# Designs tried in a protein design run: peptides against a protein of PDB entry 3B8E. Part 10

Target 1, 230 residues: chain A of PDB entry 3B8E
Amino acid sequence: PFLIFIIANIPLPLGTVTILCIDLGTDMVPAISLAYEQAESDIMKRQPRNPKTDKLVNEQLISMAYGQIGMIQALGGFFTYFVILAENGFLPIHLLGLRVNWDDRWINDVEDSYGQQWTYEQRKIVEFTCHTPFFVTIVVVQWADLVICKTRRNSVFQQGMKNKILIFGLFEETALAAFLSYCPGMGVALRMYPLKPTWWFCAFPYSLLIFVYDEVRKLIIRRRPGGWVE

## One batch from the design tools (peptide; aimed at target 1 I165 F168 F171 E172)

Design b1_p11_2_s2 (made by RFdiffusion4, then SolubleMPNN; from b1_p11_2, 9 letters changed)
Fold by OpenDDE base, seed 4:
Structure b1_p11_2_s2 (fold): chain B 230 residues (1-230), chain A 11 residues (1-11)
Amino acid sequence: as target 1 above (230 residues)
Amino acid sequence: SLLEEARKLAL
C-alpha cells in the first residue's frame, strides 16, 4: 500500500501506525496459527522434507505466504479505498498524481472528478475516512486468506477449522478491527475515523472470490496431481 | 471539528 502511495502519488490509503497495527495485531496471531496448523492427512504420509534439498520449496512457500497473500490483501484494501473515494467524487484516474496538492494545507480548492472543490480539512476527513475501511477490508480479506492458507491441497471443508489458534486469531483480529474502528478517540490517535457498518461488507465479494478460486484450484490439484495449476 | 464531520459522514 505504501509503495503504491509513493509510486502513484495518490492520497495515503493507510497510515503507518495502522500498518503497524496490521503487522503486529492482525497478522501476528494468524501467522502463528499457520505455524501450528495441523498437517494435511496426505502430508503426514509424506517423507519429511529435507531442508538441504528442499530449500526451493521453502522459499516458494515463504514467497507465497508473505508476497502473494500480502499483495492480495493490498488489492482488497485498495478496492475499498477506490470505492470510497469514488463515492466522494474522486475517481481512481483523478487520484494519480494528486498527493502533492492533496497534502498541501494551503490549497483549499482541490477539485474532484466532478469539479467540486475540496478544502484541506474536507480532504483529510475523506482520507481518514478511507483508513478505517481499508484496515477493516484487510481484516476481512485476511479471514479468507487465513482459511485458504490452512491447507495446500485439501479443501477447507475437508480439513476443517481444527486449529484453535487460527480461530482465536480470527476473533482477535475482528475484535481489534472493531476496537480501532469504533472506540472513541481513534480518529485522533490513529487517524481512523468511524465507518458505516456497511463498509464491513465491501470486501466480502472479494474475499468470497478468493475463497472460491482457491477451492477450485485445490479441487483441480486433487483431481489432476502434478498439473500446471499446482 | 474534523471528528464531528467525520462522524456525520460515517452515519
Scores: peptide ipSAE 0.022, ipTM 0.488, DockQ to the pose 0.025
OpenDDE base, seeds 1, 2, 3, 5: peptide ipSAE 0.019, 0.020, 0.000, 0.018; ipTM 0.496, 0.633, 0.323, 0.547; seeds 2, 3 fail the geometry check

Design b1_p11_2_s3 (made by RFdiffusion4, then SolubleMPNN; from b1_p11_2, 10 letters changed)
Fold by OpenDDE base, seed 3:
Structure b1_p11_2_s3 (fold): chain B 230 residues (1-230), chain A 11 residues (1-11)
Amino acid sequence: as target 1 above (230 residues)
Amino acid sequence: SLLELARRLGL
C-alpha cells in the first residue's frame, strides 16, 4: 500500500497507525499460533533438511508468501479503497498525482471527478474513512492467509482445523478489528472512522480467491512432485 | 526493480 502511495502519488490508502495495528495487533497471535500447528501427515516421508544447503525459508516460499499472496491482499485493500473514494466522487484515474494537492492544508478547492470542491478537512475525513475498511479488508484476507499457511503441501481439508490456538487467533484478530473499527474515540486516536458493516464483506471474494489459489497450488504440487510450483 | 520489490512486499 505505501509503495503505491509513493509511486502513484495517490491519497494515503492505509495510515501508519493502521499498519501498526495490523503488524502488532491482528497479525501477532495468528503468527504465533502457527508454531502450534501439527506436522503434515507426509512429513516423515521427506528426507531430513540439510541445514547447510537447505534454507528454512527458500526463494519459492518468499515468492509465494510475499509476492503472490501479498499482491492479492494488496489488491483487496486497494479495491476497497478505490470503491470508497469513487463513492465519494474520486474516480481511480483522478487519484493519480492528486496526493500533493490532497495533503496541502492550504488548498481548500481540490476538485473531484465531478467538479465538486473539497476542503482539506473534508478530504481528510474521506481519507480516514478509507483507513478502517482497508484495515478490515486486510484482516479478512489474513484469515485465508493464516489458514493456507497451516500446510505446505497437504490440503487444509486433509490437515483439518485441530489447532485451537490458530482458531483462537482468528477470533482474536477479528474481535480486535471490530474493537478498533467501532470503539468510540478511535477516529481521534487512530484516525480510524467507523465503517458500515457492509464493508466487511468487500474482502470476502479476495479471501476466497487466496484460499482457492493455494488449494489449487497444493493440488498441483501433490499431483506433480518436484515441479517448479513447489 | 521497484515493481519487483513492490510485488515482493505486497504493497
Scores: peptide ipSAE 0.006, ipTM 0.391, DockQ to the pose 0.022
OpenDDE base, seeds 1, 2, 4, 5: peptide ipSAE 0.009, 0.011, 0.010, 0.019; ipTM 0.477, 0.440, 0.439, 0.529; seeds 1, 2, 4, 5 fail the geometry check

Design b1_p11_2_s4 (made by RFdiffusion4, then SolubleMPNN; from b1_p11_2, 9 letters changed)
Fold by OpenDDE base, seed 5:
Structure b1_p11_2_s4 (fold): chain B 230 residues (1-230), chain A 11 residues (1-11)
Amino acid sequence: as target 1 above (230 residues)
Amino acid sequence: SLLELARKLAL
């Protein structure tokens, strides 16, 4: 979010407070829940890791976490952001370079893509209206991310959903996201304005994409052991 | 109110 904010000079898509709510709020219980996941059925058929040569954090793990899955998550959030701004008259092309005028309190006549003028207060309301749906989009794609992290090689359908702590984590993060989105006063305290319930569904295609992508990856690994995908 | 304006923009 911040890299695109700086490079493209667009209005802030996700606030620092909302990022902290993800990192410290919604992600903690889900991350801890993975420690309670059952070992994969094929673990004893794998060679032991060499602790001197094989790093726990390797290029493949970084590529999957940040280069692939993390990018799909970011795309989901930005899709939600651009749709909301487009519905409010700001097309994606018009947002490029707009940040300087958008953030200026003294400019009250910023034009949208249709020639409508926006006051500073109106612009900040639509900006903060984007933050909550972006946050919720991240939570929805994290459902898929958490589920795919249950296994390295086996399908989630082979592993099953037996980890009760992980299931609890999915409900907890969703309940927390709903609380932060709809509790009275969150707009003042966290700059998280209430979102339409329909915005929860905006991330579902991306969540499904993450899940399908990882299941296909795991299928390839099972069919072609020792490939570059592993 | 900011809430009314948020409702108008969300509509």
Scores: peptide ipSAE 0.013, ipTM 0.454, DockQ to the pose 0.023
OpenDDE base, seeds 1, 2, 3, 4: peptide ipSAE 0.012, 0.020, 0.009, 0.012; ipTM 0.487, 0.552, 0.511, 0.483; seeds 1, 2, 3, 4 fail the geometry check

Design b1_p11_3 (made by RFdiffusion4)
Pose (drawn by RFdiffusion4):
Structure b1_p11_3 (pose): chain A 230 residues (1-230), chain P 11 residues (1-11)
Amino acid sequence: as target 1 above (230 residues)
Amino acid sequence: VFVVVSVLLLL
């Protein structure tokens, strides 16, 4: 959101105060719950881990996330940001440009008249809007995320999806999102109500991508002992 | 307990 905000100088898809809603807020309970997760095999049947090699935060870890599911989770939220506008004057292939504030009216695009009070709006189909969706879009994939980061070898099937806390930590997240996106007024600090009708589901298309993917490879992993590149 | 908590949060 901040990165592409510079390369193609488009409107800020995600705010800073908006980022401190994934960390010390929404994703919180989910990850804590990840811990209550149980065994995945008879571990008391393997030499002790050699602290010289198999680190905790391996770098493969980074690959299988910071550059793989952080992306297809990236596109999903970096999609909703578009169609959050298209239904207001989004430039499908346009927009790519600054948007002053002292401008107050004077300019708009794609057949419109945006600015003052609609400058609070020219930055409201984004502020109290686009951001907040690029937010629920996050959580949206954090589901398939939280349900894939529940094993590194077994399918959600071979390991029943019964992490009581996590299952009942999901609502415990999703709800925070909506009870926060429709907060009777805590929209001052955060953003405004994103149209329940669609503004949510739009990110859900991608979550199904995440899931099946890591779900597949795990087979490639099992169907192949010392699985190749994966 | 977790069910109750989750239900309450949904309400």

Design b1_p11_3_s1 (made by RFdiffusion4, then SolubleMPNN; from b1_p11_3, 8 letters changed)
Fold by OpenDDE base, seed 3:
Structure b1_p11_3_s1 (fold): chain B 230 residues (1-230), chain A 11 residues (1-11)
Amino acid sequence: as target 1 above (230 residues)
Amino acid sequence: DELLRALELLL
């Protein structure tokens, strides 16, 4: 999100505070829960990792985490961001290069795509209105990300949902996201304005896409072991 | 907010 903010010079799609809420809040318990996941049924059929040649973090893991899943998550967040701004009169093309004028407190006549003028205060309300749905979108796609991270090779349907700590993590991150989104004072404390409940569903297609993508990937790995997809 | 943005720019 931040890279696109800098490169495209668009209004800030996800605030620093909301990023901290993801990294320190909604992602922490789920990440810890993975340490309690049961071993895959085929784990004893795999050779032990060679600590001299096999890296814990390899190119395949980086490609999966940052290049594939992370990109789908970012697309989901940006989709939500662009929809909200478009509903408020700012089409995606008009946002390119707008950051400098958007963030200037002395410019109170920034025009939207329809020629409506926006004061600095009005623009900041719209910006902070985008932060909460973007955050919630990330949480919803994290549900799928957490579930797919249960296994390297086996389907989630083969592994099952037996990890009670992981299930607790899913509820915890959702409850925390709801708390941060709807608790009075969060607009002042975290610049997270309340969102319409319908925005929770905006991320569901992307969450489903992540899940289906990973299940297909795992299916390919099981059918063609030793391929480049592993 | 300016400080937070400055921190974001450093990341």
Scores: peptide ipSAE 0.020, ipTM 0.576, DockQ to the pose 0.022
OpenDDE base, seeds 1, 2, 4, 5: peptide ipSAE 0.019, 0.019, 0.020, 0.015; ipTM 0.589, 0.548, 0.601, 0.527; seeds 2, 4 fail the geometry check

Design b1_p11_3_s2 (made by RFdiffusion4, then SolubleMPNN; from b1_p11_3, 9 letters changed)
Fold by OpenDDE base, seed 1:
Structure b1_p11_3_s2 (fold): chain B 230 residues (1-230), chain A 11 residues (1-11)
Amino acid sequence: as target 1 above (230 residues)
Amino acid sequence: DELERALKLLE
């Protein structure tokens, strides 16, 4: 998000505080919960990893985590961001290069895509209104991420949802997201303004996409072991 | 008022 913010010179889509809330708040418990996940049913049929030659974190894993899944997460967040700004009169194409004027407190006549002028205060309200839904979008997408991380090869339907700690993690991160989104004072403290409940649903297609993508990937791995998608 | 406070945090 921050890279796109710089490269495209768009208004800040996700604040640093919200990023910290993701990294420290919503991701920790779910990540820890994975340590309690049951082994895959076929794990004993696999050859053991050679600790000297086989990296635990390989290029394929990095590609999946950051290159593929991470990109889908980012797309989900940006989708929500663009939808909110579009609903407020700022079409995506108009946002390109707008950051300089957007962040200038002395410019109070920034025009949206429809010629409406926006004061600095109004712009910041809209910006902070984007931060929370972006954050929530990430959390919703993280549901899928967490679930797909349960297994490397087996389908989630084969593995099941028996990890109670993982389930707790899903509820915890959701509850935290709701708290941060709707608790009074969060707008001032964290620059997280309340969001309409409908914004929670903006992430669902991306969450589903991640889930389906991973299930298809795993299916391919099961059918064609040793493929490039593994 | 909340917005003003928020804006002050941006300074």
Scores: peptide ipSAE 0.018, ipTM 0.624, DockQ to the pose 0.022
OpenDDE base, seeds 2, 3, 4, 5: peptide ipSAE 0.017, 0.014, 0.015, 0.009; ipTM 0.570, 0.522, 0.554, 0.493; seed 3 fails the geometry check

Design b1_p11_3_s3 (made by RFdiffusion4, then SolubleMPNN; from b1_p11_3, 8 letters changed)
Fold by OpenDDE base, seed 3:
Structure b1_p11_3_s3 (fold): chain B 230 residues (1-230), chain A 11 residues (1-11)
Amino acid sequence: as target 1 above (230 residues)
Amino acid sequence: DELERALLLLA
């Protein structure tokens, strides 16, 4: 999100405090829960990793995590961001290069796509209104990400949902996200304004896409062992 | 604000 903020010079899609809430709040328990996942049924058919030649983090893992899943997550967040700004009069094309004027507290006549002028305070309200739905979008896509991370090769349907700590993590991150989104004072404390409940559903297509994408990937790996997709 | 910017750069 921040890279696009800099490159495209758009208003800040996701606040720093909101990012910290993701990294330190909603993602911690789910990440820890993966340590309690049962081994895949085929693990004993795999040779032990050679610690001298086989990297723990390889190019394939980086490509999957950052290049594929991470990009889909970012697209989901940005979709929500652009929809909210468009509903408030700022079409995506108008956001390009707007950051400089958007963040200038002395400019109180920034025009939207329809010629309406926005004060600095009004713009910041809209910006902070975007942060919470973007955050919630990330949490919703993280549900899928966590579930797909249960296995490397086997389908989630083959592995099952037996990890109670992971299930707890899903509920915990969701409850925390709801708390941060709706608790009184969060707008002042975290710059996270309350969101309409309908915004929770905006991420569902992307969460489903992540899940389907990974299941298809795993299916290909199972059918074609030793392929470049593994 | 500066800390927020720094953290955003890391994100």
Scores: peptide ipSAE 0.022, ipTM 0.655, DockQ to the pose 0.025
OpenDDE base, seeds 1, 2, 4, 5: peptide ipSAE 0.020, 0.021, 0.022, 0.020; ipTM 0.619, 0.631, 0.663, 0.633; seed 4 fails the geometry check

Design b1_p11_3_s4 (made by RFdiffusion4, then SolubleMPNN; from b1_p11_3, 9 letters changed)
Fold by OpenDDE base, seed 3:
Structure b1_p11_3_s4 (fold): chain B 230 residues (1-230), chain A 11 residues (1-11)
Amino acid sequence: as target 1 above (230 residues)
Amino acid sequence: DELARALELLA
């Protein structure tokens, strides 16, 4: 989000404090829960990792985490961001390069896509209104991300959902997200304004996409062991 | 707000 904020010069999609809530709040318990996952059924068919040659973080992991899943997550967040701004009169094309004027407190006549003028205060309200739905979108897509991370090759349907710690993590991150989104004072403390419950559903297509994409990937790996997809 | 601002400056 911050990279696109800089490159495209758009209004800030996700605040730094909100990012910290993701990294330190919603993601920690789910990430820890993966340590309690049961071994895949084929693990005994794999040779032990050579600690001298085999990296824990390899190109495949980087490609999957940052290049594929991370991009889908980002798209989900930005989709929510653009929808909110469009509902407030700012079409995506109009946001390009708008940051300079958007963040200038002395400019109180920034026009939206329909010619309506927005004061600095009004613009900041809209900006902060985007942060919470973007955050929630990330949490929703992380449900799928966490579930797909349970296995490398087996389908989730083969592995099952037996990891109680992971299930707890899914509830915990969701409850925390709801708390941060709706608790009184969060708008002031975290710049997380309350969102309409309908915004929780904006990420569902992307969450489903992540899940389906990974299941298809795993299916390909199972059918073609040693392929480039692995 | 001060914490938020400080964090924004570090980002």
Scores: peptide ipSAE 0.010, ipTM 0.452, DockQ to the pose 0.025
OpenDDE base, seeds 1, 2, 4, 5: peptide ipSAE 0.009, 0.009, 0.008, 0.010; ipTM 0.408, 0.415, 0.491, 0.400; seeds 2, 5 fail the geometry check

Design b1_p11_4 (made by RFdiffusion4; failed a check: a repeat of another design)
Pose (drawn by RFdiffusion4):
Structure b1_p11_4 (pose): chain A 230 residues (1-230), chain P 11 residues (1-11)
Amino acid sequence: as target 1 above (230 residues)
Amino acid sequence: VFFFISFFLAF
């Protein structure tokens, strides 16, 4: 959101105060719950881990996330940002450009008249909007995320999805999002109500992508002992 | 309410 905000100088898809809503806020309970997760095999049947090699935060870890599911999770939120505008004057292939504030009216685009009070708005289909969606879009995929980061070898099936806390940590997250996106007014610090009708589901298309993927490879992992590149 | 029920069911 901040990176592409520079390369193609488009409107800021995600705000800073808006980022401190994934860390010390929403994703919180989910990860804590990840811990209550149980065994995945008879571990008391394997030499002790050699602290010289198999680190905690391996780098394959980074690959399988920082550059793989952080992306298809990236596109999903970096999509909703678009169709959050298209239904207001989004430039499917346009827009790529600054948007002053002292401008106050004077300019707009794709058949419109944006600015002053509608500059609080020219930055409202984004501020109290686009951001907040690019937010719920996050959580949206954090589901398939939270349900995939529940094993590194077994399918959600071979390991019943019964992490009481986590399952009941999901609504415990999703709810925060909405109870926060429709906060009777805590929209001052955060953003405004994203149209329940669609503004939510739009990110859900991608979550299904995440899931099946890591769900597949795990088979490639099992169907293949010392699985190749994966 | 659903949030608290979810929290109770979690434990």

Design b1_p11_4_s1 (made by RFdiffusion4, then SolubleMPNN; from b1_p11_4, 10 letters changed)
Fold by OpenDDE base, seed 1:
Structure b1_p11_4_s1 (fold): chain B 230 residues (1-230), chain A 11 residues (1-11)
Amino acid sequence: as target 1 above (230 residues)
Amino acid sequence: SLLLLARLLGL
């Protein structure tokens, strides 16, 4: 989000406070819950990692976590952002380079894609209206991310959803996301304005895409052990 | 924040 904000000079897609709510709020309990996951049924058939030569974080893990899943998550967030701005009159092409004028409090005649003028206050309301659905989109794609992180090689259908702490984590992050989205005063306290309930569904295709992508990846790994996909 | 940023950046 922040690199695209700088490179494309678009209005800020995700605020610093919303990022902190993800890192310190919605992502902590889910991440801790993975420590309680059952070992994969075939783990005892694998050789132990050599602690001297084998990195815990390898290039494949970085590629998967940041280069693949992180990109799908970012695309989901940006999709939600662009849809909200388009519904408010700002088409994606019109957002390119708009940041400078958008963030200038002295410019009160910024035009949307339809020639409507927007005051600084109105623009900031729309910006903060985007932050909450972007945040919720990240939470919804994190559901899939957490579920796929249960296993390295086995399908989630083979592993099952037996980890009650993980299920609690999914509930907790969702409840926290709902609280931050709908609690009165969050607009003032966190610059998080309420979202329409329909915006929760905008992330579902991306959450499903993450899940399907990882299940296909795991299927390939099971069929071709030692491939570059592992 | 940096890890989330890096993840959201696809880095």
Scores: peptide ipSAE 0.031, ipTM 0.618, DockQ to the pose 0.032
OpenDDE base, seeds 2, 3, 4, 5: peptide ipSAE 0.019, 0.018, 0.018, 0.026; ipTM 0.614, 0.615, 0.630, 0.648; seeds 2, 3, 4, 5 fail the geometry check

Design b1_p11_4_s2 (made by RFdiffusion4, then SolubleMPNN; from b1_p11_4, 10 letters changed)
Fold by OpenDDE base, seed 3:
Structure b1_p11_4_s2 (fold): chain B 230 residues (1-230), chain A 11 residues (1-11)
Amino acid sequence: as target 1 above (230 residues)
Amino acid sequence: DLLELARKLGL
């Protein structure tokens, strides 16, 4: 999100506080839960890792986690961001280069795509209105990300959902996301204004996409062992 | 992630 904020000079899609809530709040318990995941059924058929030659985190894992899945997560968040801004009169093309004027508190006549003028206060309200749905979008996409991280090669359907700590983590991150989104005072404390319940569903297609993508990837790996996809 | 946060904070 921040790279696009800098490169495209768009209004801030996700606040620093909301990012902290993701990294320290919603991701912590889910990440810890993966340590309690059962070994895959085929683990004993694999040769032991050579600690001198085989990295624990290889380029393929980095490419999947940061390159592919991370990009889909970002796309989901940005989709929600652009929809909200478009509903408030700011079309995506109009947002390009707008950051400088958007963040200037002395400019109170920033025009939207329809020629409506926005005061600094009004612009900040709509910006903070974007932060909460972006945050929730990331949490919903993280459900799929966490579930796919249960296994490297086996389908989630083969592995099953036996990790009770992971299930608890999914409920915890969802409950925390709801708390941060709807608790009174969060708009002042975290710059997270309450969102309409409909915004929770905006991320579901992306969550499903991640899940399907990873299951297809794992299927390819199982059918073609030693392929470049592994 | 924390790395993205660090970048956002200009760290």
Scores: peptide ipSAE 0.010, ipTM 0.551, DockQ to the pose 0.026
OpenDDE base, seeds 1, 2, 4, 5: peptide ipSAE 0.009, 0.006, 0.007, 0.007; ipTM 0.507, 0.397, 0.516, 0.484; seeds 1, 2 fail the geometry check

Design b1_p11_4_s3 (made by RFdiffusion4, then SolubleMPNN; from b1_p11_4, 9 letters changed)
Fold by OpenDDE base, seed 4:
Structure b1_p11_4_s3 (fold): chain B 230 residues (1-230), chain A 11 residues (1-11)
Amino acid sequence: as target 1 above (230 residues)
Amino acid sequence: DLLELARLLAL
């Protein structure tokens, strides 16, 4: 998200506070919950990892986590961001290069895609209105990410949802996201303005895409062991 | 994400 903010010079899609709330708030309990996941049914049929040659975090894991799943998550967040800004008069093409003028407090006549002028205060309201739905979008796609992380090879349908701590984590992150989004004063304290409940659904296609993508990947791995997809 | 946060907090 931040790289695109710099490269494309767009208004800030996700605030530092919201990023902090993701990394230390909504992601912490879910991540810990994975330590309590039951072993896959075939784990004892696999050769043990060689600690001398096989890294726990390998290039394949990094490629999947950051290059594939992380990219889909980012796309989901940016989709929500662009939709909100478009609904407020800023089409995606108009956002390119707008950051400099957007963040300048002395410019009070920044035009949207329809020629409407926006004061600095109005622009910041719109920006902070984007941060909360972007944050919620990340939480919603993290539901899928957490669920797919339950297993390396087996389908989630084969593994089942037996990890009570993981289920608790899903409820906790959702409750925390709702609290941060709707608690009175969060707009002032965290610059997280309340979002319409409909924005929660904006991420659902991406969450489903992550889930389907990983299930298909796992299916391919099961059918073709030792393939390049592994 | 933490590294990105650290960079964002340092700015």
Scores: peptide ipSAE 0.016, ipTM 0.573, DockQ to the pose 0.025
OpenDDE base, seeds 1, 2, 3, 5: peptide ipSAE 0.013, 0.012, 0.017, 0.008; ipTM 0.522, 0.495, 0.553, 0.406; seed 3 fails the geometry check

Design b1_p11_4_s4 (made by RFdiffusion4, then SolubleMPNN; from b1_p11_4, 10 letters changed)
Fold by OpenDDE base, seed 4:
Structure b1_p11_4_s4 (fold): chain B 230 residues (1-230), chain A 11 residues (1-11)
Amino acid sequence: as target 1 above (230 residues)
Amino acid sequence: SLLELARLLGL
């Protein structure tokens, strides 16, 4: 999000506070919960990792996490961001290069895609209105991410949802997201304005995409052991 | 994300 903010010079899609809430709030318990995941049924059939040659975090894992899943998550967030801004009169093309004028408090006549002028305060309301749905979008796609992280090779349907701590993590992150989104005063304290309940559904296609993508990947790995997808 | 956060916080 921040890289695109800089490169495309668009209004800030996700605030620093919301990023903190993701990294320290919604992601922490889910991430810890993975330590309690049951071993996959085939783990004893796999050769032990050689600690001298096999990195715990390899290029393939980084590519999968950041290059694939992380990109889908980012796309989900940006989709929500662009939809909200479009609903407020700012089409995606118009956002390119707009940041400088958007963030200038002395410019009170920034035009939207329809020629409507926006004051600095109005623009910041819209920006902060984007932060919460972007955050919630990330939480919703993280449901899928957490679930797919349960296993490396087995389908989630084969592994099942037996990890009670993971289930708790899903509820915790959702409850925290709801709290941060709807608790009175969050707009002032965290610059997270309340979102319409409909915005929770904007991420669902991306969450489903992540899930399907990973299940297909795992299916390919199971059918073609030692393939380039592994 | 933490690195981005650190940058955003001016750290």
Scores: peptide ipSAE 0.011, ipTM 0.551, DockQ to the pose 0.026
OpenDDE base, seeds 1, 2, 3, 5: peptide ipSAE 0.009, 0.008, 0.027, 0.006; ipTM 0.499, 0.477, 0.570, 0.353; seed 3 fails the geometry check

Design b1_p11_5 (made by RFdiffusion4)
Pose (drawn by RFdiffusion4):
Structure b1_p11_5 (pose): chain A 230 residues (1-230), chain P 11 residues (1-11)
Amino acid sequence: as target 1 above (230 residues)
Amino acid sequence: VFFVISFVLFV
């Protein structure tokens, strides 16, 4: 959101105060719950881990996330940001450009008249909007995320999805999102109510991508002992 | 318990 905000100087898809809603806020309970997760095999049947090699935060870890599911999770939120505007004057292939504030009216685009009070709005189909969606979009995939980061070898099936806390940590997250996106007014610090009708589901298309993917490879992993590149 | 908590939060 901040990176592409510079390369193509488009409107800020995600705010800073808006980021401190995934960390010390929404993703919180989910990850904590990840811990209550149980065994995945008879571990008391393997030499002790050699602290010289198999680190905790491996780098393959980074690959399988920071550059793989952080991306297909990236596109999903970096999509909703578009169709959050298209239904207001989004430039499917346009827009790529600054948007002053002291401008106050003077300019708009794709057949419109945006600015003052609608500058609070020219930055409201984004502020109290686009951001907040690019938010729910996050959580949206955090589901398939939270359900994939529940094993590194077994399918959600071979390991029943019964992490009581986590399952009942999901609602315990999703709810925070909405009870926060429709907060009777806590929209001052955060953003405004994203139209329940669609503004949510739009990110859900991608979550199904995440899931099946890591779900597949795991097979490639199991159907292949010392699985190749994966 | 977790269900109740999660249901309350949902509501």

